# Peptides against a protein of PDB entry 4X86: the designs that were tried, part 1

Every score and structure here is a prediction.

Target 1, 56 residues: chain A of PDB entry 4X86
Amino acid sequence: EGPQLLLSEAVSRAAKAAGARPLTSPESLSRDLEAPEVQESYRQQLRSDIQKRLQE
Structure headers, positions and changes below count from the first letter of each chain, unless a header shows other numbers.
Peptide ipSAE is a variant of ipSAE made for these designs: the mean of its two directions, with the distance scale d0 fixed at 1.0 Angstrom where the peptide's residues are scored. Compare it only between designs on the same protein; published cut-offs may not carry over.
The geometry check fails a fold that doesn't show the stated peptide or that is severely misdrawn somewhere.

## One batch from the design tools (peptide; aimed at target 1 I50)

Design b1_p11_1 (made by RFdiffusion4)
Pose (drawn by RFdiffusion4):
Order: C-alpha cells, then structure tokens, then sequence
Structure b1_p11_1 (pose): chain A 56 residues (1-56), chain P 11 residues (1-11)
C-alpha cells in the first residue's frame, strides 16, 4: 500500500513478518510506541526521508 | 502521493 504513518502498525507488521511474539502483550508494546518522543521522532524521520526522495 | 503524505504528517 504505502509507508505506514502509524509507528504502532509498522512495528506490528514487522513483528509478524519476523515471527516475533511479545514477552508482555501487543497492548503493552503499542502503549509504549505511542510515547510522544517516539512518535515524534518517527514523524520527523518520515518527513526528512520523503523530502529527500522528492529531491530528484 | 508523497506530498499528500507530508500534509498528513503535518496534521
């Protein structure tokens, strides 16, 4: 489809493809991925990378 | 499509 805008959904898909199951729960992992610092860092990385590929 | 994604990320 396209680049995942939600980090929580990106991690979930990556874990499924890697066959990884959490020690805790998917709910606990998702809660931690929603921490503002983590989501903001992801948004900034996405913005930077998109702009750079657009620079062609 | 990437420009639309940038708009979504800014929202």
Amino acid sequence: as target 1 above (56 residues)
Amino acid sequence: EEEELLEKLEE

Design b1_p11_3_s1 (made by RFdiffusion4, then SolubleMPNN; its pose is not in this set)
Fold by OpenDDE base, seed 1:
Structure b1_p11_3_s1 (fold): chain B 56 residues (1-56), chain A 11 residues (1-11)
Amino acid sequence: as target 1 above (56 residues)
Amino acid sequence: FAAALAAAVAP
C-alpha cells in the first residue's frame, strides 16, 4: 500500500514529455532504474515530497 | 523529483 510509482515509469514518462531520448538503450536505463535500492529511495523521496506538498 | 512526480501522477 502506497503510491506504486516505478522510477522507471516516471523517468520514461518524463523523458517522453521532455522529448528526451536516453543515450543508452531504454532497456539498460530501465534495468538501472528498476534496482530495488533505487526504487526504495525513490519511494521514500516521493512520500516525503507528497508530505511536504500536503503541509504547504 | 517534482517533474518525475508530475509525470508519474499525470493521467
Scores: peptide ipSAE 0.048, ipTM 0.624, DockQ to the pose 0.261
OpenDDE base, seeds 2, 3, 4, 5: peptide ipSAE 0.041, 0.047, 0.041, 0.046; ipTM 0.604, 0.624, 0.597, 0.630

Design b1_p11_3_s2 (made by RFdiffusion4, then SolubleMPNN; its pose is not in this set)
Fold by OpenDDE base, seed 2:
Structure b1_p11_3_s2 (fold): chain B 56 residues (1-56), chain A 11 residues (1-11)
Amino acid sequence: as target 1 above (56 residues)
Amino acid sequence: FEAALAAAVAP
């Protein structure tokens, strides 16, 4: 199992660091962020962003 | 590195 950087975990950490409260229930936000299409899009974005940072 | 990233981001 590679480092599954779950978008739900990343957003939860970012929200805690910013002192931000979700406008929706944390369960609704987690459900939307755990959707397989959203997780795949986040994985692709993370790959692209790391590749860009290595080319600089 | 790119191969290690591809492996880390593999399903």
Scores: peptide ipSAE 0.033, ipTM 0.615, DockQ to the pose 0.090
OpenDDE base, seeds 1, 3, 4, 5: peptide ipSAE 0.032, 0.031, 0.031, 0.031; ipTM 0.613, 0.607, 0.609, 0.601; seed 1 fails the geometry check

Design b1_p11_6 (made by RFdiffusion4)
Pose (drawn by RFdiffusion4):
Structure b1_p11_6 (pose): chain A 56 residues (1-56), chain P 11 residues (1-11)
Amino acid sequence: as target 1 above (56 residues)
Amino acid sequence: EELEELLEELE
């Protein structure tokens, strides 16, 4: 489809492809991925990378 | 266009 805008969903799809199951729970992992610093960092990385590929 | 739309969604 396209680049995943939600980091939680990106991690969920990556773990499934890697066959990884959490020690805790998917709900606990998702809660931690929603921490503002983590989501903001992801947004900034996405913005920077999209602009760079657009620089062609 | 798709990349510009993604940038709008990220704002």

Design b1_p11_8 (made by RFdiffusion4)
Pose (drawn by RFdiffusion4):
Structure b1_p11_8 (pose): chain A 56 residues (1-56), chain P 11 residues (1-11)
Amino acid sequence: as target 1 above (56 residues)
Amino acid sequence: DAALAAVAAAI
C-alpha cells in the first residue's frame, strides 16, 4: 500500500513478519509506542526521508 | 528496526 503513518501499525506488521510475540501484550506495547517523543521522532524521520527522495 | 526499514522501502 504505502508508508505506514502510524508507528504502532508499522511495529505490529514488523513483529508479525518476524514471528515475534510480546512478553507483555500487544496493547501494552502499543501504549508505549504512542508516547509523544516516540511518535514525534517517527514523524520527523518520515518527513525528512520523503523530502530527500523527492529531491530527485 | 524492521518497521522502519519497511516504511523506508515503501517511500

## One batch from the design tools (peptide; aimed at target 1 L5 S41 I50)

Design b2_p13_5 (made by RFdiffusion4)
Pose (drawn by RFdiffusion4):
Structure b2_p13_5 (pose): chain A 56 residues (1-56), chain P 13 residues (1-13)
Amino acid sequence: as target 1 above (56 residues)
Amino acid sequence: ELEELEELIEELE
């Protein structure tokens, strides 16, 4: 489809493809991925990378 | 912020 805008969904799809199951729960992992610092860092990385590919 | 990223993704596609 396209680049995943939600980091939590990106991690969930990656874990499934890797066959990884959490020691805790998907709910606990998702809560931690929603920490503002983690979501902001992801948004900044996405912005930077899109702009660079656009630079062609 | 989310709307900005959606627009950038549409431009890239």

Design b2_p13_5_s2 (made by RFdiffusion4, then SolubleMPNN; from b2_p13_5 with E6L E7R E10K)
Fold by OpenDDE base, seed 4:
Structure b2_p13_5_s2 (fold): chain B 56 residues (1-56), chain A 13 residues (1-13)
Amino acid sequence: as target 1 above (56 residues)
Amino acid sequence: ELEELLRLIKELE
């Protein structure tokens, strides 16, 4: 439960902001980044980062 | 509280 912050979307936004293009196809990159274990790891990291910022 | 903050971050991105 909780808001879904997709790693694939975060990477897409970061790439756009940096003016970067992936060397792999966007579809292949999205497939790798949308893997459930990768997405869960990102969610945990994001939660941890937010908690750290709240403690600063 | 943390879930609400996560929602706000999602909306601002």
Scores: peptide ipSAE 0.031, ipTM 0.573, DockQ to the pose 0.173
OpenDDE base, seeds 1, 2, 3, 5: peptide ipSAE 0.028, 0.030, 0.029, 0.029; ipTM 0.573, 0.566, 0.564, 0.576

Design b2_p13_6_s1 (made by RFdiffusion4, then SolubleMPNN; its pose is not in this set)
Fold by OpenDDE base, seed 4:
Order: structure tokens, then sequence, then C-alpha cells
Structure b2_p13_6_s1 (fold): chain B 56 residues (1-56), chain A 13 residues (1-13)
């Protein structure tokens, strides 16, 4: 439940901001980042990070 | 917290 934030989109934005390029092809990287288990882990981490910030 | 998550979602779009 809750809003879904795509890890692939977050990584793309971060890479652009840092002026970095992936070592593998963008398509391969996106495929790995869009794996359901990876996306779920990112969602959990994001919620955890937000909760930590709210508790500061 | 869910409201904040939604805001972050909007920023990603």
Amino acid sequence: as target 1 above (56 residues)
Amino acid sequence: SEELLELLRQLQE
C-alpha cells in the first residue's frame, strides 16, 4: 500500500544531477532496478528514511 | 507519512 516511487526514476534523476553515467546500458540497468523485489526494498527503505526524519 | 510519500511521488513524475 501507499504511493509507489520508482527506484529506476530516482536513480535516473540522481545520475543526471551528479553528471554520472551507468557502467551498463541504460536498458539493462532499468531492467534490474524495476525488478519487483528491488522495487519493494526501495519502498521499504524510503518509508523507513522518512520515518527517521520525522523522528528527528 | 503517506502524504509526504505522495508529495515525493509527484516530484518524480
Scores: peptide ipSAE 0.033, ipTM 0.553, DockQ to the pose 0.208
OpenDDE base, seeds 1, 2, 3, 5: peptide ipSAE 0.031, 0.028, 0.027, 0.030; ipTM 0.573, 0.546, 0.564, 0.516

## One batch from the design tools (peptide; aimed at target 1 Y42 I50)

Design b2_p19_1 (made by RFdiffusion4)
Pose (drawn by RFdiffusion4):
Structure b2_p19_1 (pose): chain A 56 residues (1-56), chain P 19 residues (1-19)
Amino acid sequence: as target 1 above (56 residues)
Amino acid sequence: SVEEKVEEYALEVLEEHLE
Protein backbone atom coordinates (compact mmCIF):
# COMPACT_ATOMS: atom_id res chain seq x y z
CA GLU A 1 0.00 0.00 0.00
CA GLY A 2 2.20 2.81 1.23
CA PRO A 3 4.49 3.97 4.02
CA GLN A 4 2.85 3.30 7.36
CA LEU A 5 1.99 6.58 9.09
CA LEU A 6 1.37 4.92 12.46
CA LEU A 7 4.46 3.55 14.09
CA SER A 8 2.42 1.11 16.13
CA GLU A 9 1.02 -0.53 12.97
CA ALA A 10 4.54 -0.56 11.37
CA VAL A 11 5.94 -2.44 14.38
CA SER A 12 3.01 -4.86 14.46
CA ARG A 13 3.65 -5.76 10.75
CA ALA A 14 7.33 -6.08 11.29
CA ALA A 15 6.89 -8.42 14.27
CA LYS A 16 4.45 -10.59 12.39
CA ALA A 17 6.83 -10.90 9.44
CA ALA A 18 9.64 -11.73 11.90
CA GLY A 19 7.50 -14.25 13.77
CA ALA A 20 8.09 -12.38 17.03
CA ARG A 21 5.55 -12.53 19.88
CA PRO A 22 5.80 -10.09 22.78
CA LEU A 23 6.90 -11.08 26.28
CA THR A 24 4.17 -8.76 27.57
CA SER A 25 1.20 -8.17 25.25
CA PRO A 26 0.52 -6.33 21.98
CA GLU A 27 -1.46 -3.79 24.02
CA SER A 28 1.45 -3.03 26.32
CA LEU A 29 3.87 -2.71 23.39
CA SER A 30 1.52 -0.39 21.50
CA ARG A 31 1.09 1.83 24.57
CA ASP A 32 4.84 2.32 24.74
CA LEU A 33 5.10 3.04 21.01
CA GLU A 34 2.60 5.85 21.40
CA ALA A 35 4.90 7.78 23.77
CA PRO A 36 5.12 11.32 22.36
CA GLU A 37 8.90 11.26 21.94
CA VAL A 38 8.82 8.02 19.98
CA GLN A 39 5.92 9.09 17.70
CA GLU A 40 7.50 12.49 17.10
CA SER A 41 10.90 11.03 16.26
CA TYR A 42 9.15 8.72 13.73
CA ARG A 43 7.22 11.58 12.17
CA GLN A 44 10.44 13.62 11.77
CA GLN A 45 12.30 10.70 10.19
CA LEU A 46 9.45 10.16 7.76
CA ARG A 47 9.30 13.84 6.83
CA SER A 48 13.05 14.03 6.26
CA ASP A 49 13.19 10.88 4.12
CA ILE A 50 10.22 11.79 1.95
CA GLN A 51 11.63 15.23 1.21
CA LYS A 52 14.97 13.70 0.26
CA ARG A 53 13.52 11.22 -2.19
CA LEU A 54 11.45 14.06 -3.57
CA GLN A 55 14.75 15.88 -4.23
CA GLU A 56 15.15 14.06 -7.55
CA SER P 1 12.59 3.31 -0.80
CA VAL P 2 10.59 5.18 1.87
CA GLU P 3 8.65 1.97 2.52
CA GLU P 4 11.89 0.02 3.12
CA LYS P 5 13.16 2.67 5.52
CA VAL P 6 9.87 2.49 7.45
CA GLU P 7 10.31 -1.33 7.75
CA GLU P 8 13.90 -0.97 8.87
CA TYR P 9 12.95 1.61 11.51
CA ALA P 10 10.15 -0.59 12.81
CA LEU P 11 12.60 -3.55 13.12
CA GLU P 12 15.06 -1.38 15.11
CA VAL P 13 12.25 -0.29 17.50
CA LEU P 14 11.12 -3.99 17.85
CA GLU P 15 14.72 -5.08 18.72
CA GLU P 16 14.87 -2.45 21.48
CA HIS P 17 11.70 -3.90 23.11
CA LEU P 18 12.94 -7.52 22.74
CA GLU P 19 16.11 -6.55 24.72

Design b2_p19_4_s1 (made by RFdiffusion4, then SolubleMPNN; its pose is not in this set)
Fold by OpenDDE base, seed 5:
Structure b2_p19_4_s1 (fold): chain B 56 residues (1-56), chain A 19 residues (1-19)
Amino acid sequence: as target 1 above (56 residues)
Amino acid sequence: SERDALVERALEEVRAQIP
């Protein structure tokens, strides 16, 4: 699959791939990751990273 | 924080997928 645009899904995928077990409960973690400001920050970071690659 | 660490891990995985 291509890059995940949803932070919550990206974290889930990355954690699974790494075999990581977060100490924070899934519910609490999801609440944080799905918060609008957190998701927006992630989106902006992705946008910046993509732009950097396009400018190389 | 754990959240930030997981976010950074996610970003690293996504960056690796950007051609």
Scores: peptide ipSAE 0.524, ipTM 0.860, DockQ to the pose 0.702
OpenDDE base, seeds 1, 2, 3, 4: peptide ipSAE 0.523, 0.518, 0.523, 0.518; ipTM 0.859, 0.858, 0.860, 0.859

## One batch from the design tools (peptide; made by RFdiffusion4; aimed at target 1 A14)

Design b2_p20_2
Pose (drawn by RFdiffusion4):
Structure b2_p20_2 (pose): chain A 56 residues (1-56), chain P 20 residues (1-20)
Amino acid sequence: as target 1 above (56 residues)
Amino acid sequence: AVEELITLARENVKEEIEAL
């Protein structure tokens, strides 16, 4: 489809492809991924990378 | 392990951006 805008969904799809199951639970892992610092860092990385590829 | 999965997820999204 396209680049995943939600980090939580990106992590869930990556874990499934890696066959990884959480020690805790998917709900506990998602809660931590939603921390503002983590979501913001992801959004900035996405913005920077898209602009760079656009620079062609 | 969580950090590795976050890193893998972010690499995968980057690869999808490069494929545009």

## One batch from the design tools (peptide; made by RFdiffusion4, then SolubleMPNN; aimed at target 1 D32 L33 E37 Y42; its pose is not in this set)

Design b2_p21_6_s1
Fold by OpenDDE base, seed 4:
Structure b2_p21_6_s1 (fold): chain B 56 residues (1-56), chain A 21 residues (1-21)
Amino acid sequence: as target 1 above (56 residues)
Amino acid sequence: SAEARARLDAALAAVAALFER
């Protein structure tokens, strides 16, 4: 239970929406963003931000 | 935690540096 969006997916979607291109490749960027500790930090922050937003 | 937030912020800054514009 909780947010299911991966950081790698979130960044990929945001980049596409903004028309931004990675200097290397989308695949390399995705790989770099798949580190478990980074994803966990994102999950925690996303959960916290959603909770704060709902309490406003 | 504050530490987890700091790690995320650093990661996001690093990501931004990997994009054009």
Scores: peptide ipSAE 0.171, ipTM 0.643, DockQ to the pose 0.694
OpenDDE base, seeds 1, 2, 3, 5: peptide ipSAE 0.169, 0.168, 0.169, 0.168; ipTM 0.644, 0.637, 0.640, 0.643

## One batch from the design tools (peptide; aimed at target 1 A10 P22)

Design b2_p23_7 (made by RFdiffusion4)
Pose (drawn by RFdiffusion4):
Structure b2_p23_7 (pose): chain A 56 residues (1-56), chain P 23 residues (1-23)
Amino acid sequence: as target 1 above (56 residues)
Amino acid sequence: KEVEELEKEVEELEKEVEELEKE
């Protein structure tokens, strides 16, 4: 489809492809991924990388 | 495989150094 805009959904995919199951729960992991610092950091990385690839 | 190719190249280079030393 395209680049995942939601970090939580990106991580869930990655874990399923890796066959990893959480020690806690998917709900607990998602809550932590939603911390503002983590989501902001992801948005900035995405914004920087897209602009760079656009620089062609 | 890459290590075996590098070892053959090292052997060829050593022969060439020996020939040059004899010259």

Design b2_p23_8_s1 (made by RFdiffusion4, then SolubleMPNN; its pose is not in this set)
Fold by OpenDDE base, seed 5:
Structure b2_p23_8_s1 (fold): chain B 56 residues (1-56), chain A 23 residues (1-23)
Amino acid sequence: as target 1 above (56 residues)
Amino acid sequence: SRVVSDAEIAAAGLAAARAEYRQ
């Protein structure tokens, strides 16, 4: 249940759009953001945001 | 291109993504 958007993908797209490059490397950044606990935290936050929007 | 810390990129990306769904 809930959104299946990946934080790693979201951040990657945002960085590209902003013309920003990670200090370390895209690979290192992606690796860190793909950690299960990090992704789950993002999912929960996004789910909450979506639910609030749907209640408008 | 701008070089930014991994933490800053992560935070900015998260904020940008969530902004699409905030009231």
Scores: peptide ipSAE 0.443, ipTM 0.824, DockQ to the pose 0.686
OpenDDE base, seeds 1, 2, 3, 4: peptide ipSAE 0.442, 0.441, 0.435, 0.439; ipTM 0.823, 0.824, 0.819, 0.823

## One batch from the design tools (peptide; made by RFdiffusion4; aimed at target 1 A10 P22 D32)

Design b2_p24_3
Pose (drawn by RFdiffusion4):
Structure b2_p24_3 (pose): chain A 56 residues (1-56), chain P 24 residues (1-24)
Amino acid sequence: as target 1 above (56 residues)
Amino acid sequence: LTDLSEEVAEEVLEQLLEEGRLVL
C-alpha cells in the first residue's frame, strides 16, 4: 500500500514477518511505541526521507 | 516507499530482540 504512518502498525507488521512474538503482550508493546518521543522521532525520520526522495 | 517505514520498524524489532522483549 504505502509507507506506514503509524509506528505501532509498522512494528506489528515487521514482527509478524519476522515470526516474533512478544515476551509481554502486543498491547504492552504498542503502549510503549506510542511514547511521544518515539512517535515524534519516527515522524521526523519519515518527513526527512520523503523530502530527500522528492529531491529528484 | 514502503521501505521507509519497514527499515525503521526492523531496527526497532532488532532493539526489542536485544532487550529480550520478543521471542522467535

## One batch from the design tools (peptide; made by RFdiffusion4; aimed at target 1 S41)

Design b2_p25_1 (failed a check: too like the target's own chain)
Pose (drawn by RFdiffusion4):
Structure b2_p25_1 (pose): chain A 56 residues (1-56), chain P 25 residues (1-25)
Amino acid sequence: as target 1 above (56 residues)
Amino acid sequence: LTSLSEDYAEEVLEQLLEEGRMVLS
């Protein structure tokens, strides 16, 4: 489809493709991925990378 | 275009494996 805008969903896909199951729970992992610092860092990385590919 | 989010998610998954919060089936 496209680049995943939600980090929580990107991690869930990645874990499923890697066959990884959490020691805790998917709900605990998602809660931690929603921490403002983590989500903001992801948004900034995405913005930077999109602009760079656009620079062609 | 999906690599923009997949590469970052793989790095986060590696960190979670190193922290022992994820287990491989």

Design b2_p25_6
Pose (drawn by RFdiffusion4):
Structure b2_p25_6 (pose): chain A 56 residues (1-56), chain P 25 residues (1-25)
Amino acid sequence: as target 1 above (56 residues)
Amino acid sequence: LTDLSDEYAEEVLEQLLEEGRLVLD
């Protein structure tokens, strides 16, 4: 479809493709992925990479 | 265009495996 805007959904898809199951739970992992610092870092990475590919 | 988010998600997955928070089936 497109680049995943939600880091929590990107990790979930990656884990499923890797066959990884959490030691804790998907809910606990998602809660940690929603920490503001983690979500903001992801948003900045996405903004930077999109602008760079647009630079063609 | 999915590599824009997949590469970051793979890095997070590798970190979680190193931290022992994930188990491979």

## One batch from the design tools (peptide; made by RFdiffusion4, then SolubleMPNN; aimed at target 1 E37 S41 L46 D49; its pose is not in this set)

Design b2_p26_2_s1
Fold by OpenDDE base, seed 5:
Structure b2_p26_2_s1 (fold): chain B 56 residues (1-56), chain A 26 residues (1-26)
Amino acid sequence: as target 1 above (56 residues)
Amino acid sequence: SLIEELMRDPSREVLLELARSLARAQ
């Protein structure tokens, strides 16, 4: 339906933009970030942050 | 923050679409 950004993609994109290297392997980090509870927390935070950004 | 980096230069339209998508999810 609409665009859906996974936390794993977001972290990878942010790391590249910041020039940061993960302390753990990208693959293991991605696996951890795929956990449903982690993804849900990210979704909630992302929605909140987007709403705040749109109100600027 | 990581989210701020993700949303560095998105158009307002993209942000609105993401917000709607996230609202409908779960």
Scores: peptide ipSAE 0.039, ipTM 0.584, DockQ to the pose 0.053
OpenDDE base, seeds 1, 2, 3, 4: peptide ipSAE 0.032, 0.031, 0.031, 0.034; ipTM 0.572, 0.576, 0.575, 0.587

Design b2_p26_2_s2
Fold by OpenDDE base, seed 3:
Structure b2_p26_2_s2 (fold): chain B 56 residues (1-56), chain A 26 residues (1-26)
Amino acid sequence: as target 1 above (56 residues)
Amino acid sequence: SLIEELMRDPSREVLLRLAESLARAQ
């Protein structure tokens, strides 16, 4: 239920927002960013950042 | 950071929905 934002997709969006092209190939980047530990760390950081933004 | 760049232009409603989704995914 609701929106799902994978880390790989988030990195792609952030790169576009920054006007940059990723140096890592999409396939290898997706593999590395989909590791459970990395994805969980991203989820925690994303939640924290969203909370900060909502409190501004 | 990359997350800061991602969150530069989202609406408040989108951020709320994402926060709720992340909370349910714990």
Scores: peptide ipSAE 0.116, ipTM 0.693, DockQ to the pose 0.056
OpenDDE base, seeds 1, 2, 4, 5: peptide ipSAE 0.110, 0.114, 0.114, 0.108; ipTM 0.685, 0.701, 0.688, 0.682

Design b2_p26_2_s3
Fold by OpenDDE base, seed 3:
Structure b2_p26_2_s3 (fold): chain B 56 residues (1-56), chain A 26 residues (1-26)
Amino acid sequence: as target 1 above (56 residues)
Amino acid sequence: SLIEELMRAPTREVLLELARSLAAAQ
């Protein structure tokens, strides 16, 4: 509904920070990460993580 | 799996960008 960050971009950044690289092709990974249900799961996790940080 | 770990451990950068986006939409 509202503004949202693409999971594909988030994963890319997280991978860099963790020093990890996907074993599948970037194109295949992007396709999977663009699935609406996957993006929604990520949104929920981000919301949860932000809430946890605010509660610290 | 790697993807699950990345989804559950967003970077500070991603969190801040989301926060900024949400704030701008308020």
Scores: peptide ipSAE 0.032, ipTM 0.467, DockQ to the pose 0.072
OpenDDE base, seeds 1, 2, 4, 5: peptide ipSAE 0.022, 0.024, 0.024, 0.022; ipTM 0.477, 0.480, 0.486, 0.513

## One batch from the design tools (peptide; aimed at target 1 P3)

Design b2_p27_5 (made by RFdiffusion4)
Pose (drawn by RFdiffusion4):
Structure b2_p27_5 (pose): chain A 56 residues (1-56), chain P 27 residues (1-27)
Amino acid sequence: as target 1 above (56 residues)
Amino acid sequence: LEELEEELIEAVEEYALEELEKFEWFF
């Protein structure tokens, strides 16, 4: 479809493709991925990379 | 345009794998 805007969904997809199951739970993992610092860092990375590819 | 979109999808997947490595897992 397209680049995943939600880091929690990107991680869930990646884990499923890697066959990885959490030691804790998907809910605990998602809670931690929603920490403001983590979500903001992801949003900045996405913004920077999109602008760069657009630079063609 | 489709190739650039695929590159961004791959960058998102690589980033998600880096975040996945910060936790403990069963395989």

Design b2_p27_7_s3 (made by RFdiffusion4, then SolubleMPNN; its pose is not in this set)
Fold by OpenDDE base, seed 4:
Structure b2_p27_7_s3 (fold): chain B 56 residues (1-56), chain A 27 residues (1-27)
Amino acid sequence: as target 1 above (56 residues)
Amino acid sequence: AAAAQREELKELALEELRRELDKYFQQ
C-alpha cells in the first residue's frame, strides 16, 4: 500500500486515530475537504512541511 | 467552533500523513 495524499483521506484517518468526532456531518466535512482549492492548499502545506523536516 | 475543529483536524492529518510517509520510506 502506497502513501495516501488526499486531504479527505488523511483527515479521516487522523480523526479515527485521535478518536475525534466532527461537530458537523462527516459527509459534509468530507465534501468540503474534497474541494480542489482545499486539496491544493494541503498539497502545498504538505510539501512545505516535508521540506522543513528534511532540513532539520 | 466547527471551523477551529476543521483546522485542528487538518493539522493532525499532516502529522498522520508524515508518519505514514516515514514508514513508507523506511520499509
Scores: peptide ipSAE 0.043, ipTM 0.439, DockQ to the pose 0.534
OpenDDE base, seeds 1, 2, 3, 5: peptide ipSAE 0.039, 0.038, 0.040, 0.039; ipTM 0.425, 0.424, 0.432, 0.424; seed 2 fails the geometry check

Design b2_p27_8 (made by RFdiffusion4)
Pose (drawn by RFdiffusion4):
Structure b2_p27_8 (pose): chain A 56 residues (1-56), chain P 27 residues (1-27)
Amino acid sequence: as target 1 above (56 residues)
Amino acid sequence: EELEELEEEVEELEEEVSELLEFLNEP
């Protein structure tokens, strides 16, 4: 489809493809991925990378 | 006439978004 805008959904897909199950629960992992610092860092990385590929 | 012009602009923008999503999915 396209680049995943939600980091929580990106991680969930990655874990499923890696066959990884959490020691805790998917709900606990998602809660931690939603921490503002983590979501903001992801948004900035995505903005930077899209702009750079657009620089062609 | 104004509604037909706006519908053409919306279709052009949908095509440009689809090309951008295909480009970003390339390796």

Design b2_p27_8_s2 (made by RFdiffusion4, then SolubleMPNN; from b2_p27_8, 16 letters changed)
Fold by OpenDDE base, seed 2:
Parts: C-alpha cells; sequence; structure tokens
Structure b2_p27_8_s2 (fold): chain B 56 residues (1-56), chain A 27 residues (1-27)
C-alpha cells in the first residue's frame, strides 16, 4: 500500500509538464517502461535520490 | 512566526519523503 510511482506514469507526467509527446503510442511507451528490469532500476534510483534529499 | 512555519513545512516534507522511502524499500 502506498503511492503508485511507476516509471511509465512518472515519464508520462514529466512529458506532459514539459509539453512533450512520445514518438511511440502511449500504450507502447507504457509497456516498454513497465518492463521489470526498467521499473526496478527506476525504483532504486528514486530510493537513492530520496535518501540523498533526507541527508541534506 | 515565519521561521517556525518554514521549519514545520520542512519537517512535513521530510516525513512525507520518509513514508515514501519506506514504501520503496518493501520487497
Amino acid sequence: as target 1 above (56 residues)
Amino acid sequence: DEEERRRKEEEKRREELEELLKYLQQP
């Protein structure tokens, strides 16, 4: 239980905020970004970034 | 007091980040 921070969702939000659109369909992009190895890497990076912020 | 308000806002932010960190550390 907690916030759902999938890489695909994060990228979608960032792209929208930047006024950018993916070259591929949203479904294809989501599928690619939700690949287990990609999502795990993102989760680890996010965890690392949060830890760094807490140390500031 | 503005300084007290700032400290409380920073504390709230830290608590939110700590909660998110706990979620991300789940197996």
Scores: peptide ipSAE 0.173, ipTM 0.717, DockQ to the pose 0.054
OpenDDE base, seeds 1, 3, 4, 5: peptide ipSAE 0.170, 0.169, 0.170, 0.169; ipTM 0.718, 0.717, 0.719, 0.715

Design b2_p27_8_s3 (made by RFdiffusion4, then SolubleMPNN; from b2_p27_8, 15 letters changed)
Fold by OpenDDE base, seed 3:
Structure b2_p27_8_s3 (fold): chain B 56 residues (1-56), chain A 27 residues (1-27)
Amino acid sequence: as target 1 above (56 residues)
Amino acid sequence: EEEEREERRRKEEEERLEELLKYLQQP
């Protein structure tokens, strides 16, 4: 139990908030966004952004 | 009263960001 920080979830939430639909199929998008290398890059970016906000 | 509410909101946001950071630091 913890905050779900998956890129796929973040994109899904952003799309919902914007009232947008994915240009590709949801399944293909989720597969690509859940790839370990992509998820790791997102995690690193999110960590960096959080650290910057805490330092401001 | 408004300044106190803004300070509380900032502290709550900082605590939430710290919790997220802690989660991301877990292996």
Scores: peptide ipSAE 0.034, ipTM 0.472, DockQ to the pose 0.049
OpenDDE base, seeds 1, 2, 4, 5: peptide ipSAE 0.024, 0.024, 0.021, 0.022; ipTM 0.406, 0.410, 0.411, 0.405

## One batch from the design tools (peptide; made by RFdiffusion4, then SolubleMPNN; aimed at target 1 V11 A17 R21 L29; its pose is not in this set)

Design b2_p29_4_s1
Fold by OpenDDE base, seed 4:
Structure b2_p29_4_s1 (fold): chain B 56 residues (1-56), chain A 29 residues (1-29)
Amino acid sequence: as target 1 above (56 residues)
Amino acid sequence: SELAERVARELRAMGIDPSPISDILERHF
């Protein structure tokens, strides 16, 4: 595992909490969410959130 | 979709902005 939660794992948890199952498949969903650009945007969001907290 | 929005709501509750992956959520939910 990496130092941060994968977006695919976060979405999996969210879907479980929502009681939602993908119309496609968990595997197909994960594949899309694990695309490098998607994960990178998530990483950037996390970084931004940390920076915002530092400014509080 | 309703399911996609429910997932998005849970992501927000987790502190994650789901807007960048809206299309992905709508595709799968």
Scores: peptide ipSAE 0.708, ipTM 0.939, DockQ to the pose 0.715
OpenDDE base, seeds 1, 2, 3, 5: peptide ipSAE 0.708, 0.707, 0.707, 0.708; ipTM 0.939, 0.939, 0.939, 0.939

## One batch from the design tools (peptide; aimed at target 1 P3 L5 R53)

Design b2_p30_4 (made by RFdiffusion4)
Pose (drawn by RFdiffusion4):
Structure b2_p30_4 (pose): chain A 56 residues (1-56), chain P 30 residues (1-30)
Amino acid sequence: as target 1 above (56 residues)
Amino acid sequence: EELEEEVEELEEEVEELEEELEELLSEFEE
């Protein structure tokens, strides 16, 4: 489809493809991925990388 | 009541914009 805008959905699809199951729960992992610093860092990385690929 | 209607319209506009952004990003990956 496209680049996943939600880090939480990106991590879940990556774990599933890796066959990884959490020691805690998916809910606990998602809560931590929603921390503002983590989501903001992901949004900045996505912005930077899209602009750079657009630079062609 | 008028403020609740305005919030619903704004929520519909955000959903449409999110769908447009996902379409554009899908085309960008091609």

Design b2_p30_4_s1 (made by RFdiffusion4, then SolubleMPNN; from b2_p30_4, 21 letters changed)
Fold by OpenDDE base, seed 4:
Order: C-alpha cells, then sequence, then structure tokens
Structure b2_p30_4_s1 (fold): chain B 56 residues (1-56), chain A 30 residues (1-30)
C-alpha cells in the first residue's frame, strides 16, 4: 500500500508511535486536522520538505 | 491591486492553518 498523505492519519500514527496523548478530545483534534486548509498546508509543507531533501 | 490582495489573504489563511496545525501538534506532544 502506498504512503497515506492525510494529515489526520499521519498525526494519529505519530502520536501512537510516540505514546503521546492529546490534551484535548481526540474528536476536536481530528476536526481541526481534517480542515481542508490545514490538510492543504500540510501537503504543501510535506512536498516542500521532500523536495528540499532530494536537492541536498 | 485586487489580485495581490487576494494572494496576500490566501497566504495569511495558509499561515493561520499552519499555526493551528502547530498548536494541535503541541497539544499532542505535551
Amino acid sequence: as target 1 above (56 residues)
Amino acid sequence: MEEERRREEERRRRERALEELRSDLAKLLQ
């Protein structure tokens, strides 16, 4: 399966791997992370970071 | 002028969304 680029999934995986727990409800956090503008900003940042690493 | 204002407003919206993301990540990692 290819890498999932959804912010909500990425954050959920990272939180699980780190053993981190949100201070707010998971539902409130998920709602914020699923906002289209947040998701697009994450996608753009991720693309930029990958491109920078490929240029190093 | 109007197109430049729209582009600036879009940049500000993206910056706010990134700040919200940073805040949410901070809430997870605290």
Scores: peptide ipSAE 0.097, ipTM 0.553, DockQ to the pose 0.027
OpenDDE base, seeds 1, 2, 3, 5: peptide ipSAE 0.096, 0.096, 0.091, 0.094; ipTM 0.551, 0.549, 0.543, 0.548

Design b2_p30_7 (made by RFdiffusion4)
Pose (drawn by RFdiffusion4):
Structure b2_p30_7 (pose): chain A 56 residues (1-56), chain P 30 residues (1-30)
Amino acid sequence: as target 1 above (56 residues)
Amino acid sequence: EEEEEEEKIEEELEELEELIEELEEKEEEE
């Protein structure tokens, strides 16, 4: 489809493709991925990378 | 304060969605 805008859904996909199941729960992992610092860092990385690929 | 933070985050996501659409259009044209 496209680049995943939600880090939580990106991680879930990645874990499923890697066959990884959490020691805790998917809910606990998702809560931690929604921490403002983590979501903001992801949004900045995404913005930077999209702009750079657009630079062609 | 919480409502302002949420609006800011929605605006940033809408910006990123627009940039993704522009990149997909550029790749289709190539």

